Peptides against a protein of PDB entry 4N78. Designs and how they scored, part 60

Target 1, 186 residues: chain A of PDB entry 4N78
Amino acid sequence: HFQVICRLLGYQGIAVVMEELLKVVKSLLQGTILQYVKTLMEVMPKICRLPRHEYGSPGILEFFHHQLKDIVEYAELKTVCFQNLREVGNAILFCLLIEQSLSLEEVCDLLHAAPFQNILPRVHVKEGERLDAKMKRLESKYAPLHLVPLIERLGTPQQIAIAREGDLLTKERLCCGLSMFEVILT
Target 2, 155 residues: chain B of PDB entry 4N78
Amino acid sequence: MAELQMLLEEEIPGGRRALFDSYTNLERVADYCENNYIQSADKQRALEETKAYTTQSLASVAYLINTLANNVLQMLDIQASQLRRMESSINHISQTVDIHKEKVARREIGILTTNKNTSRTHKIIAPANLERPVRYIRKPIDYTILDDIGHGVKW

## One batch from the design tools (peptide; aimed at target 1 L169 E172, target 2 R106)

Design b2_p23_8_s2 (made by RFdiffusion4, then SolubleMPNN; from b2_p23_8, 9 letters changed)
Fold by OpenDDE base, seed 4:
Structure b2_p23_8_s2 (fold): chain B 186 residues (1-186), chain C 155 residues (1-155), chain A 23 residues (1-23)
Amino acid sequence: as target 1 above (186 residues)
Amino acid sequence: as target 2 above (155 residues)
Amino acid sequence: SEEVEEILEQYRKRSTLSVFQQP
């Protein structure tokens, strides 16, 4: 499903959606969530020291439960905050899934373009064959498919320009070194 | 352009008119030949004349049809060439626009991206001293001691 | 596949990502 969305939206559509989601997330974080956090900080016990080991695990749990009782009770009262957090979470997940799907599409595009852009897989050299010889054979095999050199030889100046730009756009993908998700996280 | 215009406005319409006139003329020739045959005392001569007229008329019509057909074909070839040129131009413009749009889109999405920090593969220097896996003898933690305290709500 | 990774690595090495950067 996300793959289809990525295909339909393209870079522009994805950018727009991501921008809007970021706005929503920022709005939620700076609004209700921030207010909730501030309120929680106010009710948070001033001194919460690690209880002595002598209380055992149940005692420690009860201690923390008691110390956080007001917080838990307060949190239970604010269903709105949890909803907002869920919305933020969903938005983040959505962004992650879009990015993953986009990356997959980009990888597929790069794989398909590779023979046309003089990008060849390293051939597993069987025992006894020279790697260089195999690579040369492979290069020679795909040399006629190199689009830009072909057009540079046979095409008009306008076609050459378009081919170069197309080649650039084909090879330059987000998956090559950019992440949107990291931007969403900070 | 001038050639196409001449074909469209002069040659092809002219050829069509000529062909139509030829049709009318053929009818007249046929009538003449029929009447001449009926009225002539020398039927053989009249027949030979009819054959001659028929041959001439057919030849003329064939010529007119051929000329018209060639003109139409030429017209179509010129038009096809023009269409191809137009298509090429449109494609070029379309591609240019698409590339531009794509560049804009990529810049836009680029604002939303950051460089992937290539996590320095910290060579996890496997500490040389593989501490012998201390056989963690999993002593079964007897949880039965907890049976007395918590009424485990059987969900 | 290893082949895919190699191809991707080649693209990564050649990529300038200039198309995503504002001039």
Scores: peptide ipSAE 0.394, ipTM 0.775, DockQ to the pose 0.603
OpenDDE base, seeds 1, 2, 3, 5: peptide ipSAE 0.390, 0.387, 0.384, 0.388; ipTM 0.774, 0.773, 0.772, 0.778

Design b2_p23_8_s3 (made by RFdiffusion4, then SolubleMPNN; from b2_p23_8, 9 letters changed)
Fold by OpenDDE base, seed 1:
Structure b2_p23_8_s3 (fold): chain B 186 residues (1-186), chain C 155 residues (1-155), chain A 23 residues (1-23)
Amino acid sequence: as target 1 above (186 residues)
Amino acid sequence: as target 2 above (155 residues)
Amino acid sequence: SEVVEEILQQYRDRSDLSVFQQP
């Protein structure tokens, strides 16, 4: 589904969605969640000493439960705060999944474009064969597929300009060094 | 443009009129030949004259049809060429617009990105044994595992 | 695959990412 979404939205659509999600996350973090955190800090016991080990695990649990009773009983925490945290989590996950899906699509595009853009994988050389000779042979084999040089030779100036721009846009992808998810985490 | 206009407004209509006139003339020639044959004492001579007129008339019609056909073909070729030029222009504009839109989109999404801290991936020393390319069976990521977590709208 | 990574690395090396940057 995310792959389809990425294909349908394109860069522009993804950007719009991501911007809106970031706004929502920011609003939630700076608004409701911050308020809840402040409230929780106010009701938090100022002195929570570790109970003596003598009370055993059940006693310690009961002690902490008693000390945090006001927090646990805070109904708004269970409903609104957790819901907001879920929304934030979902937004983050959504962004991650979109970015991953987009990256996969970009990688596929780059792989398909590679022969047309003079990007060739290194060929495994068997013992006794010269790597350089094989690479040259491979380059020669794919040379007719080089789109920009072909258009530069046969095309009009306008076609050449479009081909160069298209080539640039094909080569330049987010997966080449940019991350949206890292922005969300900062 | 001038040639196409001449074909459309003058040559083709003129050719059609000429063909129509030729039809009318053929009818007159036929009537003449019939009457001449009936009135002539020398039937053989009258027949030869009829053959001559028939041959001339057919040749004239054939010429008119051929000329008209060639003019129509020429007209169509010019129009086809014009359409191809228009198509090329439209395609160029369309591609330019698409590239521009894509650039705008990329700038927009770029604002939302930061440079990946490429941790220097340690040179994965390719182990010497070319393990058989494990066919990367793209197991479809079963996203169904996430279905149970959120009250998401079952699409 | 190693081939994919190599191709991607070549793209990364050649990419200036200028299309995503505001002038």
Scores: peptide ipSAE 0.418, ipTM 0.768, DockQ to the pose 0.661
OpenDDE base, seeds 2, 3, 4, 5: peptide ipSAE 0.413, 0.408, 0.413, 0.418; ipTM 0.767, 0.764, 0.768, 0.771

Design b2_p23_8_s4 (made by RFdiffusion4, then SolubleMPNN; from b2_p23_8, 7 letters changed)
Fold by OpenDDE base, seed 1:
Structure b2_p23_8_s4 (fold): chain B 186 residues (1-186), chain C 155 residues (1-155), chain A 23 residues (1-23)
Amino acid sequence: as target 1 above (186 residues)
Amino acid sequence: as target 2 above (155 residues)
Amino acid sequence: SEEVEEILEQYRERSTLSTFQLP
């Protein structure tokens, strides 16, 4: 599903969605969540001493429950704050999944473009075969597929310009060194 | 453009009119030949004249048809060429627009990206020295050392 | 696959990512 979304939206659509999600996340963090955090800080017990070990695990739990009673009973925390945190989490996960799906699509595109852009896989040399000979053979096999040189030879100046730009756009992908997710985490 | 216009407005209509006129003329020639044959005392001469007129008329019609056909073909070729040029132009514009849209989109999404700190995964430099597979010479474990310990049945 | 990684590495090395950067 995410792959389909990525294909449908393209870079422009993904950018718009990501921007809107970032706005929502920022709004939630700076607004409601921040307010709840401040309120929680005010309600936090000033002195929370570790109970004596003599009370055992149940006694310690009851002690902490009593100390945090006001926090636990804060109904708005459970309903609104946690929901907002969930929304933030969902937004982050959504961004991550979109980026992953986009990366997969980009990788596929690059793999398909590779023969046309003189990008060849390293040939595993079987024992006894010269690596150089295999590489040369492979290069010779794919040489006719090199699009830009072909167009430069046969095309009009306008076609050559478009081909070069297209080649650039084809080879440059986000997966080659850019991350959106890291931006969301800052 | 001038050639196409000439073909459409002058040559092809003119050829069609000429062909129609030729048809009318053929009818007159036929009537003449028929009457000439009936009225002529020398039937052989009249027949030869008829053959000559028929041959000439057919040749004329053939020429007119061929000329018209060639003009129509030429017209179609010119139109096809114009369509190809138009298609090429549209394609160029379309590609330019697509490239531009893509560049805009890339800039927009680029704002939302940062460089991946690719921890240089240490290229596991495959040790260049393919350690010769140490042929595990399975030294046969000489179990003869254990022969002295067990009260094995002296066969 | 190792082949895919090699191709991707070649793209990484050749890509300037200039199209994603604001001028």
Scores: peptide ipSAE 0.387, ipTM 0.777, DockQ to the pose 0.670
OpenDDE base, seeds 2, 3, 4, 5: peptide ipSAE 0.386, 0.375, 0.384, 0.386; ipTM 0.773, 0.768, 0.776, 0.776

## One batch from the design tools (peptide; aimed at target 2 G110)

Design b2_p24_1 (made by RFdiffusion4)
Pose (drawn by RFdiffusion4):
Structure b2_p24_1 (pose): chain A 186 residues (1-186), chain B 155 residues (1-155), chain P 24 residues (1-24)
Amino acid sequence: as target 1 above (186 residues)
Amino acid sequence: as target 2 above (155 residues)
Amino acid sequence: VTEEVLEKYRELLQGNFPTFQVPP
């Protein structure tokens, strides 16, 4: 699903959705969640020590039950507090997962562009062979496929300008050195 | 464009009217052969001149049509090339717009991004100078090696 | 192969991302 969502939305669609999800998280954190956090903070026990081991686990469980009774009995703890938090969590997961799908989408695009952009994989080296001497030879084999230099050789100035631009857009993807989840959290 | 204007404004309309002139002139020439036969004293001579005019009328109508047909074809060939050049220009405009829309989309998502500081190195990196193997040499106990440390006491 | 291709794109771009930047 995320793969399809990335393809149909594109960069502009994904960006707007992320910007809108930030507004939703802001609305919830500064809104209903904040109201309920302030309310439950008062219902909270002002102080609560961690009992020594001596008291034993059963007595510690009984101590936490009494100290946190008002939290355990709070009627809207699930239907509201947990629900709102779940929405915020899902919004964060969407941003993370959608970026991962975008990264997979971008790397595949780059793999198909490599033949037309003079990007060769490492080649096997036998005895008496130097990669330096061989990679250059392989580059000659795929020389007719190098798009920008061919157009600069036979193309019109208009075709050349358009080629340069398209070539730049093809080789520059987010997965080459950029990320978003960090900015989302910040 | 100059050759097209010449075809559309003069040579086609002109060659066309020259055809209409043939329409009117030939009906005159048909009457003249009839009259020239009637006035003629020599019916065989007047018939050979009618034949001459018939053959000439045929050669003329075929020439006028051929000339006009070549002009119409040249006009269509030029117009076909115009559409060829126009499509090429429209396609470049389209590619340019596509590049622009993409730049706008990438600028929009670029706000939500930062550098991912990732690097690549080796599993093991040996030091520039490996530790020299130091030979063992016996030397006596020396109770004076600490005399210069702090407030020593020499003996 | 995918990592090598991506590394070469990263080396080719030298950390420059002009299409993802907003001009002044």

Design b2_p24_1_s1 (made by RFdiffusion4, then SolubleMPNN; from b2_p24_1, 9 letters changed)
Fold by OpenDDE base, seed 5:
Structure b2_p24_1_s1 (fold): chain B 186 residues (1-186), chain C 155 residues (1-155), chain A 24 residues (1-24)
Amino acid sequence: as target 1 above (186 residues)
Amino acid sequence: as target 2 above (155 residues)
Amino acid sequence: TAEEILEQYRERLNGKFPLFTVPP
């Protein structure tokens, strides 16, 4: 599903969705969640000492339950605050999954484009084969597929310009060193 | 453009008119040949003359049809070439627009991006000495020590 | 491998993303 979404939205659509999600997350964090956190901080016991181990696990649990009784009984915390936190979590996960899907798509595009852009896989040399000979053979095999040089030789000036722009657009991808998710986490 | 215009406005209409005129002329020739044959004392000569006129007429019509057909074909070829040029121009414009849109989109998404910190994945050098898995002897936590402290209601 | 190809693309870009970066 995320792959389909990435394909349908493209860079522009993904950008718009991510921006809107960031706004939503910001609004949730700075609005309702912040308000609840402030309220919770006000009702939190100022001095909560670790009970003595002598009270045993049940006694310690009861102690903390008693100290947090007012918080636990705050019905709005469970219904509203946790839902908002869930929404934030979902938004973050959504962003992560979109970025991952986009990266996969970009990598696939780069893999398909590589033979046309003079990017050759490193040949694993089996024992006894000359690396140089294999590389030269591979280069010779793919040399006719180099799109930009081919168009530069055979194409019109307009076609050459378009080919160069297309080449740049193909090479420059987010997966090559940019991350959106890191921006979201900051 | 001048050639296409000449074909459309002069050559093809002219060829059609010539063909029509040829039809009228053929009718006159046929009438002449018929009358000549009836009136001629030498029927053989009249027949040979009719054959000559028929051959000439057929040749002229064939020439006119061929000329007209070639002009029409030439017209169609020029039009097809013009359409192909227009298509190419439209495609170039479309590609330029698409590239521009893509650049705009990339700038927009770029605002939301940062450089990946290539954390040097420190090659976790597997320590050579596989420390023998210290058999975590899970000492069963004997909770029985806690049995005496809880005022559990002995039901 | 996909990783090797990606690395080659990364090296060619040399950390510069002119299409994604707003010129100062």
Scores: peptide ipSAE 0.396, ipTM 0.793, DockQ to the pose 0.646
OpenDDE base, seeds 1, 2, 3, 4: peptide ipSAE 0.395, 0.389, 0.384, 0.393; ipTM 0.790, 0.789, 0.788, 0.788; seed 3 fails the geometry check

Design b2_p24_1_s2 (made by RFdiffusion4, then SolubleMPNN; from b2_p24_1, 9 letters changed)
Fold by OpenDDE base, seed 4:
Structure b2_p24_1_s2 (fold): chain B 186 residues (1-186), chain C 155 residues (1-155), chain A 24 residues (1-24)
Amino acid sequence: as target 1 above (186 residues)
Amino acid sequence: as target 2 above (155 residues)
Amino acid sequence: VADEILEQYRERLNGKFPNFTVPP
């Protein structure tokens, strides 16, 4: 489903959707969630020391449960906060999944473009064969498919320009070194 | 353009008219030959004349058809060439527009991107000294020491 | 194979994406 969405929206559509999601997330974080966090901070015990290990794990748990009882009870009563957090979480997950799907599509595109752009996979060298010889053979095999050099030789100046631009656009993909998700997390 | 116009406006219509006129003329020639054969005392001569007219008529029609066909083919070739040129132009424009749209889209999404910090994969310099796998003799951790701490259910 | 090809693309781009980067 996300792959289809990525294909349909393209870069522009994805950008618009992500921008809107970021706005929504920002609004939720700076608004309702912040208010709840502030309120929770006010009700937090001022002194919460680690209980002595002598109480054992159950005792420690009970201690913390008791110390946080008011907070837990308050949080449970405030369903709106959890809903907002869920929305934020969903938005983040959505962005992550879109980015992953987009990356997959881009990788596929690059794989398809590779033979035309003089990008050759590393050939698994079978035992006894020289890697260099295989690579040369492979290069020779795909040399006629190099699009930009071919068009530079046979094409019009306009075609050459378009081919170069297209080549550049094909090579410059987000999956090569860019992340949108990291921006969402900052 | 001038050649195509001449073909469309003059040569092809003219050829069609000529062919139509030829049809009418052939009918007249046929009637003439029939009447001439019936009325002529020398039927052999009349027959030879009819053969001559028939051959001439056939040749004329064949010529007209061939000429017309060639003109039509030429017209189609010119039109096909024009269409190819138009297609090329349209494709060029389309590609230019698409590239531009792509650039715009990329700028928009680019604002939302940052470089992946390729964490320097510290070459895990395999410590040269492969410390001999110290046979971790898993000494059974005696958890009985924990029995005295808390309400351990004495089994 | 995909990773290798991707790496080659990365190397060629040398980390520069002029079409995505908004000039400061």
Scores: peptide ipSAE 0.185, ipTM 0.742, DockQ to the pose 0.658
OpenDDE base, seeds 1, 2, 3, 5: peptide ipSAE 0.042, 0.017, 0.019, 0.045; ipTM 0.702, 0.671, 0.665, 0.718

Design b2_p24_1_s3 (made by RFdiffusion4, then SolubleMPNN; from b2_p24_1, 10 letters changed)
Fold by OpenDDE base, seed 2:
Structure b2_p24_1_s3 (fold): chain B 186 residues (1-186), chain C 155 residues (1-155), chain A 24 residues (1-24)
Amino acid sequence: as target 1 above (186 residues)
Amino acid sequence: as target 2 above (155 residues)
Amino acid sequence: TADEILEQYRERLNGKFPNFTVPP
């Protein structure tokens, strides 16, 4: 599903969606969630001492339940605050999944374009074969497929310009060195 | 442009008119040959004359048809070439626009990105001097040393 | 070959055939 979304929206669409999600997340964090956190901080027990280990796990749990009774009974916490936190979480997850899907799509594009751009995969050299000789053979094999040089030889100046720009756009992808998710986390 | 215009306005219409005129002329030639054959005392001569006229007329018509056909073909070729050029131009414009749109889109999404901190795989330089684990020589704990210290309950 | 025949025909047709004379 996320792959389809990435394909459908493209870079521009993804950018718009991400920007809007960031706005929503910011609004939720700085607005309702912050207010609830402040309220919760006010009602939090000022002194919460660690109960004695002698009370066992059930006793300790009961102790904390008692200390946090007002918070647990706060109905709006469950209905509003937790819902907002879920929304934030979902937004973050959505962004992550979109980025991952986009990265996969970009990698696929790069892989498909590689033979046409003089990008050769590292060939597993079997023991005894000279790496250089094998690479030269591969280069020779794929040389006719190099699109930009081919167009430079056969194409019009306009076609050459377009081909060069297209080649550049094909090579330059976000997955090569950029992360959107890191921006979301900051 | 001038060649195409000449073909469309002069050569092809002219060729069509010539063919039409030839049709009319062929009828006249046929009538003449028929009458001449009937009226002529020398039928052999009349037949030869008819053959000559027939050959000439057919050759002329064939030439006119061929010329017209070639002109039409030339016209079509010129038009096809023009269409191809137009298509190429449109494609170039379209591609340019698409590239521009893509660049804009990439700039927009780029604002939302940061450089991946390639965590420099700090080569955990394994400290060269792996201190050889001191072979814990399990010295057998001589428990006899403890015999004197413990008030062992003598059974 | 059909192509050779066509070529011969084209060569013959490249000659300007005069308009046939219509008898009076």
Scores: peptide ipSAE 0.029, ipTM 0.624, DockQ to the pose 0.006
OpenDDE base, seeds 1, 3, 4, 5: peptide ipSAE 0.027, 0.028, 0.026, 0.028; ipTM 0.630, 0.626, 0.651, 0.625; seed 3 fails the geometry check

Design b2_p24_1_s4 (made by RFdiffusion4, then SolubleMPNN; from b2_p24_1, 8 letters changed)
Fold by OpenDDE base, seed 5:
Structure b2_p24_1_s4 (fold): chain B 186 residues (1-186), chain C 155 residues (1-155), chain A 24 residues (1-24)
Amino acid sequence: as target 1 above (186 residues)
Amino acid sequence: as target 2 above (155 residues)
Amino acid sequence: VAEEILEQYRERLNGKFPVFTVPP
């Protein structure tokens, strides 16, 4: 599903969705969640000392239950605050999954473009074969596929300009060193 | 442009008119040949003359048709070439617009990005000596020591 | 293979993203 979404939206659509999600998350964090956190801070016991170990696990649990009784009884916390937190979590996960899907798509594009841009995988040299000879053969095999040099030789100035721009757009991808998710987490 | 206009306005219409005139002339020639053959005392000479006129007429019509056909083909070739040039121009404009839109989109998403800190994944040098998994003997935490301390307050 | 190709693209870009980032 996320792969389809990425393909459908493209860079522009993903940007718009991410911006809107960031706004929603910001609104939830600065609005309702912040208000609940402030309220909880006010209700939190100012001094909560660790009960003596002598009370045992049941006694300690009862102690904390008593200390947090007012918080647990705050019905709106479960119904509204936790739902908002869930929404924030879902938004973050959505962003992560979108970025991952986009990265996969970009990597696939780069893999397809590589032979046309003089990017060749290192050939696994079997024992006894000269790496240099194989690489030269591979380079020679793919040399006619180098798109930009080909267009530079045969194309019009306008075609050359378009080809260079296309080459740049093909090479420059987010997966090469940019992250959106890191921005969302900060 | 001038050549195409000349073909459309002068050469092709002129060729069509010439072909029509040729048809009328052929009818006259046919009538002449028929009358000449009937009236001539020398039927063989009249027949030879008819053959000559027929050959000439057929050659003339063939020439006119060929000329007209070539002009039409030339016209179509010029038009096809013009359409191809227009298509190329439109494609270039379209590609330029698409590239521009893509650049705008990429700038927009770029605002939402930061450089990945390439944490040098330290090549986890697999320690050569796989230290034998120290059998974590989970010593069962004997919680029995805590059994004597918990005076459960029967509330 | 994908990782190697990606690394080559990364090296060629040399950390510069002129399309995504507006040069200051």
Scores: peptide ipSAE 0.391, ipTM 0.797, DockQ to the pose 0.656
OpenDDE base, seeds 1, 2, 3, 4: peptide ipSAE 0.399, 0.013, 0.394, 0.378; ipTM 0.796, 0.684, 0.794, 0.789; seeds 1, 2, 3 fail the geometry check

Design b2_p24_2 (made by RFdiffusion4; failed a check: the pose's geometry)
Pose (drawn by RFdiffusion4):
Structure b2_p24_2 (pose): chain A 186 residues (1-186), chain B 155 residues (1-155), chain P 24 residues (1-24)
Amino acid sequence: as target 1 above (186 residues)
Amino acid sequence: as target 2 above (155 residues)
Amino acid sequence: SEESLIETILEKRKEETTFSTFHP
């Protein structure tokens, strides 16, 4: 699903959705969640020590039950507090997962562009063979596929300018050195 | 474009009227052969001149049509090439717009991004100078090696 | 072969890209 969502939205669609999810998270954190955090903070026990191991686990469970009784009995703890937090969590997971799908989408695009952009994989080296001497030979084999230099050789200035732009857009992808989840959290 | 204007404004309309002139002039020539036969004292001679005019009328109508047909074809060939150049230009405009729309989309998502500081190195990196193997040499105990450290006491 | 191509693409593009389309 995320793979399809990435393809259909594109960069502009994904960007707007992320910007809008930030507004939703802001609305919830500074809104209903904040209201309930302030309210439950008062219902909270002003102080609560961690009992020594001496008291034993059963008496510690009893102690936490009494000290947190008002939290355990709070009627809207699930239907509101947990629900709102779940929505914020899902919004964060969407941003993370959608970026991962976009990375996969970009790397595949780049793999198909490599033949037309003079990007060769590492070649096997037998005895008496140097990669330096061989990679250059392989580059000659795929020389007719190098798109930008061919158009600069036979193309019109208009075709050349358009080729340079398109070549730049094809080789520059987010997965080459950019990320978003960090900015989302910040 | 100059050859097209010449075809559309003069040579086609002109060659076309020259065809209409043939329409009117041939009906006169048909009457003249009938009159020249009637006035003619020599019926055989007047028939041979009618035949001459018939053959000439045929050669003329075929020439006028051929000339006009070549002009119409040249016009269509030029117009076909115009559409060929125009499509090429429209395609470049389209590519240009596509590049622009993409730049706008990438600018929009670029706001939500930062550098991912990732690097690549080796599993093991040996030091530039490996530790020299130090030979063992016996030397006596020396109770003076600390005399220069702090407030020493020499003996 | 595909893994080595990916490594080459990402290493090469990391050295070459200014990300000018994202950060004009």

